# Peptides against a protein of PDB entry 4JHK, part 58

Target 1, 212 residues: chain A of PDB entry 4JHK
Amino acid sequence: EDYKIQSFDLETQKLLKTALKDPGSVDLEKVSSVIVDQSLKDQVFSREAGRICYTIVQAEAKQTNGSVFRRNLLNRLQQEFKAREETRKRSTQEWVCLVSFICNIFDYLKVNNMPMVALVHPVYDCLFRLAQSDALKNEEEVDCLVLQLHRIGDQLEKMNVQLMDELFNLLRDGFLLQEDLSSMGRLLLLEILEFRAGGWKLSDTAQKYYYS

## One batch from the design tools (peptide; aimed at target 1 Q78 L119)

Design b2_p28_7_s1 (made by RFdiffusion4, then SolubleMPNN; its pose is not in this set)
Fold by OpenDDE base, seed 2:
Structure b2_p28_7_s1 (fold): chain B 212 residues (1-212), chain A 28 residues (1-28)
Amino acid sequence: as target 1 above (212 residues)
Amino acid sequence: MKQLEEELRKLAVEEFEKYSEEELESLK
């Protein structure tokens, strides 16, 4: 199985590859650190990072019945999550990368083929933050919000439909009532409203209208 | 809504902490 890790130097690539196959032979704290650091500045990588993390978790569990990597990973996520408002103030790009990463971990890092319950509220909190008026006026944040909902919205709803309803109430209000949305932002909100209404599926007509 | 969001933030932090504590205890 191939992983897209060309953004790292060769030494780090080797480290990651070794972690994927023989996690007991590497410093898993360091591995988690480099993955998180890269995911916080590269939104494209963050999705691949989810797959990588899952594989390492499985490999370690199989090899030693350990969870050192997952522990370090989630501890780092906790730290970044706690500092999310400061991150947002410092850099919108880093903030959306953080959200993307947390969502991707939620998507891929499953336990017994189930999402980690511990990530449900953190993910929702991030999405609710993106749904606030001050965030909705920023197209980059709207794009992130919509992207994550496309990726994991159905899974999140299964975990807590009430929170999803509340989230989409905010999105509806933003779409209808907020004056300082960009044209694209408003369009994206409309699309995601329709996306959920359609059972988290995009119709062919909608695909053509919004993305063609 | 605001109360919900506040509680959500609280729960989010607590869930992370709970997981970390559980993992730590599993190593003892």
Scores: peptide ipSAE 0.244, ipTM 0.797, DockQ to the pose 0.536
OpenDDE base, seeds 1, 3, 4, 5: peptide ipSAE 0.032, 0.048, 0.172, 0.219; ipTM 0.600, 0.551, 0.766, 0.804

Design b2_p28_7_s3 (made by RFdiffusion4, then SolubleMPNN; its pose is not in this set)
Fold by OpenDDE base, seed 2:
Structure b2_p28_7_s3 (fold): chain B 212 residues (1-212), chain A 28 residues (1-28)
Amino acid sequence: as target 1 above (212 residues)
Amino acid sequence: MEKLEEELRKRAVEDFEKYSEEELKSLQ
């Protein structure tokens, strides 16, 4: 498979490629660190990072039945998650990248084709944070929230429908009651409300209306 | 809702901790 890792220098690219093919021959802690650091800066890469991480995890499991990479990755995620409020205060961009990365890991890093249960509450917590009034007024946070729900909302709901109901109660209230939403933010909230109501699918009409 | 969110945050941290503990045990 081809992965979009051109944002890294050539040495790091080689490191990543080697990790994908022969994880036992590289420092997997370093690999995980590099991936997380870049994912916290670039949402586009964060999507690719999910696939990369999954591949490395599978390769290591197959090669040595080990889980060094996954362990280091999730330990780093835990650290970043614990500091999420500080991250948000420091940089909205870094915060939404963090959320995006956690969601992408949830999406791709499956074990036995199942989502990692350990990530369910952390993901929901991040989404609930994005659904708070102080976040909904920021279009960048709304963009992130809606994007993640488009990507993994159906999977998350399968893991815990009650939390999803509560989350969407907040989104509904934000859409209806919050005065300082941007026009686009309000539109995005409406779209995601309808998206879930439609079984996590967009009609052709809705796609044209919101994204043309 | 606030109570739910508080519990959610707590469980989120616990989920990570449980994973870490399980990984540590697997290495022993």
Scores: peptide ipSAE 0.407, ipTM 0.867, DockQ to the pose 0.522
OpenDDE base, seeds 1, 3, 4, 5: peptide ipSAE 0.400, 0.186, 0.403, 0.393; ipTM 0.865, 0.624, 0.865, 0.865

Design b2_p28_7_s4 (made by RFdiffusion4, then SolubleMPNN; its pose is not in this set)
Fold by OpenDDE base, seed 4:
Structure b2_p28_7_s4 (fold): chain B 212 residues (1-212), chain A 28 residues (1-28)
Amino acid sequence: as target 1 above (212 residues)
Amino acid sequence: MEKLREELRKKAVEDFEILSEKELESLQ
């Protein structure tokens, strides 16, 4: 299976490829750091990173029954999460990349085919932050919010429907009451409201309406 | 809502800490 790692230099690409196939032969702490660093810079890679991380975790588990990579990855995520407000202040791009990465880890890095329960609150915290009025006025943050809800909203709701209800109360209020939303932002909020109301799916007609 | 967000932030931090501890224990 091919992974989108072309953004890395050749040496790092080799490192990642080796980690995917023979994780015991590389410094998995370094691998995790490289993946997180790049995920904070490139949202496209951030999506792919979840899949890469899952593969490395599985490979290490099979090879050595170890979890060095997962430990280092999650520790780094914790560090970045703790600094999320500073990251947002510094760079909206890095902030949305961080959110995307955390959501992708939630989506892909499952234990016994179940999401990590410990990531539920961190993910919701990020989404709630994106749902605040100061974030909703930024189209890049709205894009991120709506994208993540499209990807993992169904799973998140299953983990905690109460938080999802509260989150969507904010989104509804933003859609209805906030005056400084962009036209696209408002459209995206409406779409995601309908998406959830429809059981986290859209009809073909609705899909064409919002994304034609 | 602010109360909820504050509680959520606290829980998020706590969950990460617990997660980290569990991961460390699994490697010991």
Scores: peptide ipSAE 0.395, ipTM 0.852, DockQ to the pose 0.595
OpenDDE base, seeds 1, 2, 3, 5: peptide ipSAE 0.386, 0.392, 0.386, 0.380; ipTM 0.846, 0.851, 0.849, 0.846

Design b2_p28_8 (made by RFdiffusion4)
Pose (drawn by RFdiffusion4):
Structure b2_p28_8 (pose): chain A 212 residues (1-212), chain P 28 residues (1-28)
Amino acid sequence: as target 1 above (212 residues)
Amino acid sequence: SEAEELDAEVQAELEEFSEDSIEELKNK
């Protein structure tokens, strides 16, 4: 029900609500463009855009059996994904938004009730980037890293365990060895190590230790 | 399905590219 589009221009809110009901009546290329554009600019929308994207993808399949919107969305995201390092230099905020959005799409947009394998390596590419020492020194990026691991970390490991294993080695390495990792960064990494070791769930006691 | 075909197309374009990027990061 709540797609979290309050950040949008009033005209665009109408465009988006229209695409949900009658995709054939709207420019799905323009629609996908305004969604990707806004997703890089607003944090709340970047971690929630998947809902509205899914609703539109399903509406098109139902109405016209088409997947044009899905296509425009995936190709535009692929372009942002390819330019990820440049975007990170320009704005850490935009970068974490891109990662949150890509991961939200991996979570919501399914293909025959299965995850899109097209996004497995790209998501790991993003999380490995966050696990690097130049990214871990920024609590903003560590926060982004652990948000994705909480939400889709389990699904991702099923698709590829080798990558999740090598990724968590970098997490342990940064935890023990890195000195400019902050106190909050340390708390976040420790919680995610326990989270994964516990089978991607938060124990009652860890809930008490880490969170208010 | 159209979704499966699109998924394969997007995978073919990104998988090798992402693997090379991940390998460079692992080597750091």

Design b2_p28_8_s1 (made by RFdiffusion4, then SolubleMPNN; from b2_p28_8, 16 letters changed)
Fold by OpenDDE base, seed 3:
Structure b2_p28_8_s1 (fold): chain B 212 residues (1-212), chain A 28 residues (1-28)
Amino acid sequence: as target 1 above (212 residues)
Amino acid sequence: SSLEELDEEILKETKEESLKRIAELLAQ
């Protein structure tokens, strides 16, 4: 498989490639730091980062039966999560990148082919924060919220349907009651409400209506 | 496993905070 790491300098690309093939020969703490740092700056990369992280985890497990990379990655992720409110105040972009990264790690890093239980509440907490009125008025945050729900909403619901119901109650209230939503924001909220109601599926007609 | 242990620790540290946030939002 090819990995999208063209945004890094050549030395860092080499480091990442080596980590993917021979993780025991590199500083895996440094590798994890590089991936997290870039994921906090580039929301598109955060999706690829999840896949890269999964591959490194599997490679290390196979090579040395170790988990150094995973431990460092999750420790850094937890640090960023704890500081999420300060991050949001500093930069909306960094905040949505953080949410995207956490969601993608949830999506790719599995334990016995199941999502990590420890990430369920952090993910929901981020999504609930995005569902608050002060966030719903920001289209960038709404975009992030809806994107993550499209990507992992069905998985999250399987982990905790009660939290998903509560989240969507907030989204419904935002759609119906909040006055300072952008036109696109309101449209996206309606779409995601219908998306879940349809079993996390969208008809071709609906797809054209919302995203054409 | 080490991963499972870390998973439990992360859950322990974040669960209560998440629940409080939910409660605050629902109480409005």
Scores: peptide ipSAE 0.030, ipTM 0.493, DockQ to the pose 0.655
OpenDDE base, seeds 1, 2, 4, 5: peptide ipSAE 0.020, 0.000, 0.026, 0.030; ipTM 0.425, 0.252, 0.562, 0.531; seeds 2, 5 fail the geometry check

Design b2_p28_8_s2 (made by RFdiffusion4, then SolubleMPNN; from b2_p28_8, 18 letters changed)
Fold by OpenDDE base, seed 4:
Structure b2_p28_8_s2 (fold): chain B 212 residues (1-212), chain A 28 residues (1-28)
Amino acid sequence: as target 1 above (212 residues)
Amino acid sequence: SSLEELDKEIAEKLTKESLERIKKLLSQ
């Protein structure tokens, strides 16, 4: 498969390509760090990063039955997650990139074809943070929140429906009660409320209304 | 294995911190 890694320099591209095919021949800690670093800068890449990470994990498992890459990746994620509030204060863009990356890892990096249980609460934590009043007033954060829920909401709900109910209670309250939402933000919240209510599917009418 | 234990430790830390934060957020 072709991976979108043109944003990296040629040396790093070579490193990543090697990791994808022969992970045992490269420093997988460095590879994981490079992927995370770029994912924090580019939200589009953060989506691709999930696919890349999955491929590397699978390649390493097949090659050595090892999990060095996954360990390093999770370790780096833990570090970034721990610093998430500082990241948010420093840069909204980096914050939403971090959330996007974690959600994409959750989406792509399966263990025995199942979501990583270890990521369930971190993902919910990020989404709950985005559902707070100070975040809902920022359209960039609302965009991120709604995008992730569209992508992984159904999977995440299957892991913990109680937390999803709590999250959507906050979103409902934000939609109904918060005064400083942008028009687009309010529209997006309404859409995602309807999306879940419809079983994580959009009706033809809703699709036309919100996205045509 | 040592790798499994490390993964478990990381997972536990992430879970614990997340749960604490969620509880805090829900209490606001």
Scores: peptide ipSAE 0.231, ipTM 0.776, DockQ to the pose 0.548
OpenDDE base, seeds 1, 2, 3, 5: peptide ipSAE 0.193, 0.185, 0.168, 0.204; ipTM 0.761, 0.759, 0.751, 0.769

Design b2_p28_8_s3 (made by RFdiffusion4, then SolubleMPNN; from b2_p28_8, 15 letters changed)
Fold by OpenDDE base, seed 1:
Structure b2_p28_8_s3 (fold): chain B 212 residues (1-212), chain A 28 residues (1-28)
Amino acid sequence: as target 1 above (212 residues)
Amino acid sequence: SKLEELDQEIRAATEQESLERIKELLAK
């Protein structure tokens, strides 16, 4: 399988490739750390890191019935989540990468083909943060918010419809009442409102209207 | 204002639950 790891140096690429196939032969704590670090810096990687992580988890489970990688990954994730406000203040780019990474982990790191319950609230908390007025005025944060909802909104709603309702109340109010939204930001909010209203689907005509 | 307050409460609760759940998972 092709994993997008071109952003890493050759030595690290080799490490990751080995982890994917023979996780018992590498330091899985180091691997998890490298993945998280890169996910905070590289938007492309952060959006796809979940698939890589899932593969490593499955490989380790199959090889040794172990869960060292997952444990280290989640431990690091907890640390980053706790420090999310600091991250946001330091760099909007790193913040949206963090959100993207967490959402991607939620999407791919499943147990028995089900999302990890422990990740539901962290994801919602991130999305709620993006839905605050100070975040909605930033196009980069709006882009992130809308992107994640497109990707995993339906799954999240299945896990907790009440939180999703509350989230979209904020988005509706933002769309209608917030004055300092960019034109694109307002358009994106409207689109995502319609997207959910349509059962998390978007018609071709709507797609053209909002994204052409 | 009321919505903002509710939002803060939801976020606070969400954060607490999230951390606890993660801790529980890691303890296994």
Scores: peptide ipSAE 0.021, ipTM 0.444, DockQ to the pose 0.054
OpenDDE base, seeds 2, 3, 4, 5: peptide ipSAE 0.000, 0.018, 0.000, 0.000; ipTM 0.258, 0.465, 0.261, 0.261

Design b2_p28_8_s4 (made by RFdiffusion4, then SolubleMPNN; from b2_p28_8, 16 letters changed)
Fold by OpenDDE base, seed 1:
Structure b2_p28_8_s4 (fold): chain B 212 residues (1-212), chain A 28 residues (1-28)
Amino acid sequence: as target 1 above (212 residues)
Amino acid sequence: SKLEELDKEIAELLTEESLKKIQELLAQ
């Protein structure tokens, strides 16, 4: 389901709506900041923000052939990514929101219907971090990891199969060897292993087994 | 480690120059 813009205050709603229709009339730096800030605080928004960003990018391009929004968005994203370990230390919730946001941007900000190459390694880096032992023991991080792989795993593999193989080696080891996984975490790891093995598809039987 | 390697690669990819190229590509 699409994110409800009503979660924002009226002023921010107006700002975002105007950015979508008449981006030249608003402060696009402010718009980008609002989106990033909200993405770090709201997991639902972080999973949906990519579509909003893409739409604003299109609107600005069509109106003025400008790229102010993209520039500010990517600059802010770079800053947040660089500080990802501090973010994780401060708040697991903000960390998984950041990962969700980065993955969502990867998914929606396409160039000629292709992912931005520059985002491939950042996305993998986030997923590799989630695949470390200290993260796998946290159900919230496992949820995030598995969710992203369901959403963009096939695209990521297409961009770099070697990194995907390495990532799934970690997941396999976590599933088989790590002792302090939650029952749900272990189940999710098994599911995602099977998901990739099945060509990034989930059978009806598997769906019932893992999610019924 | 793999993470360290990725950090270095990311730093190289997400330079100002790279970002400008991305912006140009998106501005088609």
Scores: peptide ipSAE 0.023, ipTM 0.457, DockQ to the pose 0.056
OpenDDE base, seeds 2, 3, 4, 5: peptide ipSAE 0.014, 0.015, 0.017, 0.018; ipTM 0.418, 0.417, 0.485, 0.504

## One batch from the design tools (peptide; aimed at target 1 R70)

Design b2_p29_3_s1 (made by RFdiffusion4, then SolubleMPNN; its pose is not in this set)
Fold by OpenDDE base, seed 4:
Formats: structure tokens, C-alpha cells, sequence
Structure b2_p29_3_s1 (fold): chain B 212 residues (1-212), chain A 29 residues (1-29)
């Protein structure tokens, strides 16, 4: 398989490639650290990171029935999640990368084609944070919020519809009441409101409106 | 159950590790 890891130096690329094929021959803690660090810097990589992580998890399970990589990965994820407010204060970019990473891990690390239940609340908590007024005024955060809901909203709703209802109440209030939304932010909120209302699909009319 | 609790509230570090391990075992099958 082809993985987008060209942003890493050659030595790190080799490390990652080896982890994908022969995880028992590398330091999987190091591998997890590298992936998390890069995911916090590059949102483009974050999506690929989910796929890479899933592959490594499967490879290690098949090779040694081990879970060293997954344990290190998710422990690091938990640490970053706990520190999310400090991350947000330090760098909006790193914060949205963190959210994207957590959501991508949720999306890719499936257990028998089902999301990991352990990640449901962390994901919702991140999305709720993005749905607060101080975050909705930042287009970068709105972009992240809407993107994740497009990707995993239907899955999240199946896990807890009550939380999803509460989340979308905040989004509706933001759309209707918040005065310092950007024009694009407001459009994105409207889009995602309609997206969910349409069963996590855009109507033909809405699709034409936003994408034509 | 821990799985049900995880849907409703944040987990402690110990609960997190336990649930991750339990779910991961299912993944390995």
C-alpha cells in the first residue's frame, strides 16, 4: 500500500514503512510519538495518520498479538486531549489538528467495523468545545468542526444521539444568535445543520447552493 | 458497564486503559 509520508525525513520514512510491514522490529513507542507529533502540526497528514495507525495496529496484532503501538498511541492521545485547553491557547492550528487527529483515529480504528466506545466522549468533548461562542468566531475552528461532523457525525450520532442533539442546539444558536461569525462560518453552520437534518446528506438544492 | 459509562462521561485513566484493552482484544479477533 502507498502511504503519504513524504513530509518526513528518509530515516523516519523508513521507520514508518518498517512499522507498517514488520512492527516487531521497530520501537513502536517512537513510531507512535512521531505520528502524533506530525498530526499535531499537519492536518493533511492527520487523515493519513488514521489509516497508518490502523494498519500498524493490525500488523502488530497479526504478528505478535501485541498492542504496544495502540497503547502508546492512545495514551499519548489521552494526554493531548487532557491538555487541549492549553493547546488551544497556545495555537489554534495545533488545537484543530488535535481535534482532527482524534476524530480520524475514531474513524479509522474500528473494532469489528464499530467505533471505539472509549473515544466517543473525547470526540464529543472536542466538538462541544468547538461549538462554544469563543470558538465559533474563529473560522479555522468552524472549518474543523464542520469537517469532522461531515466525516463522522453519522457515526457519532449512533453512539449517542442526545449529545448530538445538544451539540446541534449550540450550532443552531450560534448560527441564529452569534453576531461575530464570519460569513463563511455562518454558511458552514447552515450547511451542517441542513446536512444532519437531511439524514447526514445534503439535499440536491443545498448541494447546488454550496458547491455550484 | 464500562462501555455504557464511556458513552455518558469522561473515563478515568484506569478506566480508559481498561476499556481500550477490552475493545482492542475484539479488534484482534
Amino acid sequence: as target 1 above (212 residues)
Amino acid sequence: SLREEALERPLSDEEWEKLIEEESEEMAK
Scores: peptide ipSAE 0.496, ipTM 0.918, DockQ to the pose 0.705
OpenDDE base, seeds 1, 2, 3, 5: peptide ipSAE 0.463, 0.465, 0.480, 0.442; ipTM 0.909, 0.912, 0.913, 0.901

Design b2_p29_3_s2 (made by RFdiffusion4, then SolubleMPNN; its pose is not in this set)
Fold by OpenDDE base, seed 4:
Structure b2_p29_3_s2 (fold): chain B 212 residues (1-212), chain A 29 residues (1-29)
Amino acid sequence: as target 1 above (212 residues)
Amino acid sequence: SLEEKALKEPLSDEEWEELIEIESEKFAE
């Protein structure tokens, strides 16, 4: 299986490749740190990171019945989540990367083909933050919100429909009532409202866009 | 249950670690 890790230096690439195949032979704490650090800077990588993380978790479990990588990964994720407001204040880009990373981990790091329950609230909390008025005015945050809802909205709803209803109440209010939305932001909100109303089903074009 | 609580509200660090361990038992095939 091929993973997109060309953005790393050769030494780090080797480290990641080894972690994927023989996790017991590398420093998995370091591996987790590298993946998280890069995911906080590159939203495109964050999705690939989800796949990588899942593979490493599975490989370590099979090889040594260990959980060093997962533990370090999720602990770091939790730390970043707790500091999310400061991150948002410092850098919108880092904030949306953080949200993207958390959502992608939720999406890929499955347990018996089910999402980790431990990640449900963190994901919702991030999405609720993106749905606040001060965030909805920022197109970058709206892009992130809508993208994540396209990717994992159906899964999240299955975990807690009440939170999803509350979230979409905010989105409807934003769409209808908030005056300082960008034109694109408003269109994106409308699209995601319709997407959920349609049972979380995408057109072929939208499918390609969000899952390419 | 801890799982039900996690669906509704943030967990303490201890609860988080416990839940992660509970769920992670399912990773071992």
Scores: peptide ipSAE 0.514, ipTM 0.924, DockQ to the pose 0.707
OpenDDE base, seeds 1, 2, 3, 5: peptide ipSAE 0.501, 0.504, 0.514, 0.507; ipTM 0.921, 0.922, 0.924, 0.922

Design b2_p29_3_s3 (made by RFdiffusion4, then SolubleMPNN; its pose is not in this set)
Fold by OpenDDE base, seed 5:
Structure b2_p29_3_s3 (fold): chain B 212 residues (1-212), chain A 29 residues (1-29)
Amino acid sequence: as target 1 above (212 residues)
Amino acid sequence: SLEEKALEEPLSDEEWEELVEKESEEMAK
């Protein structure tokens, strides 16, 4: 199976490839750091990062029954999450990359085919932050919010429907009442409201857009 | 349980680490 890691230099690509196949032979703390760092810079990679992380976790577990990688990964993730407000202040781009990364880790790192419970509230917290008025006025943040809800909204709802209801109350209010939304932002909010109302089922067109 | 608590509210750092370790161990099985 091929992984999209062409954005890294050749040395780092080699490191990642080795980690995917023989995690015991590399510095897994370094690998986790590299993945997180790149995920904070590249929205597209954030999606791939989840898949890569899952593979490395599985490989290490099978090879040595170890958990060095996932511990380092999740610890770093938690650190970034805790500092999310500072990240947002510094760079909207890094902030949405962080959210994307957290959501993708949630999506891929499964325990017995279920999401990690430890990530449920952090994910919701990020999405709630994106649903605040100061974030909804930024199209980049709205894009991120809607994208994540399309990808993992149904899973999140299964974990806590009350939080999802509260989140969508904010989105509805934003759609109806907030005046400084962009035209596209407003359309995206409407779309995601309808998406959930329709049972989180994607149209053929939407499926192509969000899961391509 | 920690799992139930985690679904409803943010965890302390200690609780987070404990739950992550628990779930990570389950992934390894």
Scores: peptide ipSAE 0.574, ipTM 0.941, DockQ to the pose 0.798
OpenDDE base, seeds 1, 2, 3, 4: peptide ipSAE 0.570, 0.571, 0.571, 0.570; ipTM 0.941, 0.941, 0.941, 0.941

Design b2_p29_3_s4 (made by RFdiffusion4, then SolubleMPNN; its pose is not in this set)
Fold by OpenDDE base, seed 5:
Formats: sequence, structure tokens, C-alpha cells
Structure b2_p29_3_s4 (fold): chain B 212 residues (1-212), chain A 29 residues (1-29)
Amino acid sequence: as target 1 above (212 residues)
Amino acid sequence: SLEEEALEKPLSDEQWEELVEKESELAAA
């Protein structure tokens, strides 16, 4: 499998490769920290890191029935989540990378084939932040918001439909009332509104746009 | 339950850590 770890230096690549195959032989706290750090800096990696984390989780479970990596990963993720406003102020790019990564982890690190309940509110909080007026005016943040909703919106709604309704109320208001949206931002909001209304079903065109 | 509460509102740090531990253990079992 290709885990897309070319952005790391060779030593770190070796560490990750070892973690993927033999997680018990490496410092899993260090591995989790490296993954989170890179996810905040690399937009491509932040969207792919969930798969890497999933593989490590699976490998550790199979090897020792342990959950050290998952716990360390989530603890670090929570730290970043709590500091999300500071991150956003410092770097929009790092902020959207953080959101992307959190959503990716939500999507991949399931428990008994269901999302971790612990991640539901953090994910919604991130999406709600992206749905605020000051974020909707930034196309990069709108793109992130819409992308995550395309990928995990149906799962999130199943966990809490009330929060999803509230979120989409904000998105409708943004679409209808906010004057400083970019043309693309407005288009993306309309598209995601229609996407949910259609039962979270991707058209062939939309699938190509978001996943190719 | 802690799970139900987590779906409805943000947890305290202690509650969140407890839930993560619980779910992580469940995933590993």
C-alpha cells in the first residue's frame, strides 16, 4: 500500500513504516506527534493521514490488542482542538489542515464500525467555526467546510441530527444573507445545501471534484 | 451516560479523557 509519506525525511519515513508494520517496536507517542505535526503543515497529508492512523491502529490491535497509539493520537488532537482559535489566527492553512485531519480521524478511527462518540462534538465545533461569517468570507475555509461535509456529513448527521440542522441553518443564512462571500464560496454553499437535501448523495461530477 | 452526554455537549477534559479511554479499550477488545 502507498501511504503517501514522501513529505517526511527519510528517518521519519522509516519510523512510520516501522509503526505500520510493527507498532510495538516504536514510540507510539512520538509517532502520533509526528503525524499530527505534519498534518498541520501539509494539506495533502492532512487529508490522507487518517488512513495511515487506521493502519497503525489495526496493526497495534492485531499485535498486542493495545490502543496506545489511538489514545496518544487523540490526546494530541484534543490539545490542538482546544487551541484551534489561536491556530486559526496564526495560520488559516494550519487551521483548515487541523479540521481536515480531525474529520479524517473521525472517518477512519471507528469503534465497532461506528464513529468515536468522543469526536462528534469536536468535529461539529470545527464545522460550526467554519460556518461563522468571518470564516465564510474566506474561500479556503469554505472549501474545507464543504469538503468535510461531503466526506463525513452523513455520518455526523446520524450521530446528532440537531447539530446538523443548526449547522445548516448557519450555512443557509450565509448563502442568503452574507454579502462578502466569493463567487465560488457562494456556489459551494449552495452545492452543499443541495447535497444534504438530496440525502448526501454524490453526483458523478461532484465525486470527481472532491475525490479525484 | 458519558456517551450520551458527549453527543449533546462538550465534555470536560476529564470526561473526554475518560471517554477516549473507554472507547479505545472497547476498540482494542
Scores: peptide ipSAE 0.663, ipTM 0.956, DockQ to the pose 0.834
OpenDDE base, seeds 1, 2, 3, 4: peptide ipSAE 0.659, 0.655, 0.653, 0.658; ipTM 0.955, 0.954, 0.954, 0.955

Design b2_p29_4 (made by RFdiffusion4)
Pose (drawn by RFdiffusion4):
Structure b2_p29_4 (pose): chain A 212 residues (1-212), chain P 29 residues (1-29)
Amino acid sequence: as target 1 above (212 residues)
Amino acid sequence: SEVEEMKEESFEAEVELGLEDHDGLKRFS
């Protein structure tokens, strides 16, 4: 019900609500463009855009059996993904938004009730980037890292365990060895190590220790 | 394995959606 589009221009809200019911009536290329655009600019929308993207993808399949919107969205995201390092230099905020959005799409947009394998390596590419020492020194990026691991970390490991293993080695390494990792960064990494070791669930006692 | 079969089924389904030129699928394949 709530696609979280309050950040949008009033005209665009109408465009988006229209695409949900009648995709054939709207420019799906322009629709996918305004969604990707806004997703890089607004944090709340970047972690929720998957809902509206899925609803539109399903609406097109139902109405016209087409997947044009899905296609425009994936190709535009691929372009942003390819430019990820440049975007990170320009704005940490935009970068973490891109990662949140890509990961939200991996979570919501399914292909025959299965995850899109096209996004497995790209998502690991993003999370490995966050696990690097120059990223871990920024609580903003650590926050982004652990958000994705909480949400799709389990799904991702099923698709590829080797990568999740090597990724968590970097997490342990940064935890023990890195000195400019902050107190909050340490709390976040410790919680995620326990989270994964516990089978991607938060224990009652960890809930008490880490969170208000 | 069951997971490898599921990954292949998902790959083929993505190709049928007209996404065969997607870099993620090329890397997977």

Design b2_p29_4_s1 (made by RFdiffusion4, then SolubleMPNN; from b2_p29_4, 13 letters changed)
Fold by OpenDDE base, seed 2:
Structure b2_p29_4_s1 (fold): chain B 212 residues (1-212), chain A 29 residues (1-29)
Amino acid sequence: as target 1 above (212 residues)
Amino acid sequence: SKIEKEKKESIEAEIALGLGDHEGLKKEL
């Protein structure tokens, strides 16, 4: 499999490639740090990062029955998650990258083909934060929220339908009642409301937008 | 089974890291 790691320097690319194939031969703490750092800067990479992380986890488990990489990764995620409000205040871009990364880790870093239960509430907490009025007025945050729900909404709902109902109550209220939404933000909220109502099934247009 | 063991170990690791609802996670063990 090919991974999109061209954004890194050649040395780091080599490090990542080695981690993917022979995780026991590299500093997995450093690898995790590099992946998280880049994911916090590049939302597009954060999607790929989930896949990369899963591959490294599987490779390490197979090679040494270890979990050093996952431990370091999750520790870093915990730190970033705890500081999420500070991050949001400092940089919307970093904040949405953080959310994207956590959601992508939720999506890809599975145990027995199931999401890690420990990530359910953190993911919802992030999405709920994006669903607050002060966030819904920011198109970048709405875009992030809707994108994640398109990608992992069905999975999240299966983990906790009550939280999903509550989340979508906020989104509905935002769509109907909030006056300072951007035009695009309003359209995105409508789309995601309809998306869930349709059983999390994508239209051809939405499929192209989110996955091509 | 091996799969069950791996799942349990993973959940225990998650609990130890304090990332989520520990009580909820314990129920999954």
Scores: peptide ipSAE 0.026, ipTM 0.623, DockQ to the pose 0.147
OpenDDE base, seeds 1, 3, 4, 5: peptide ipSAE 0.022, 0.023, 0.025, 0.022; ipTM 0.469, 0.556, 0.585, 0.587; seeds 3, 5 fail the geometry check

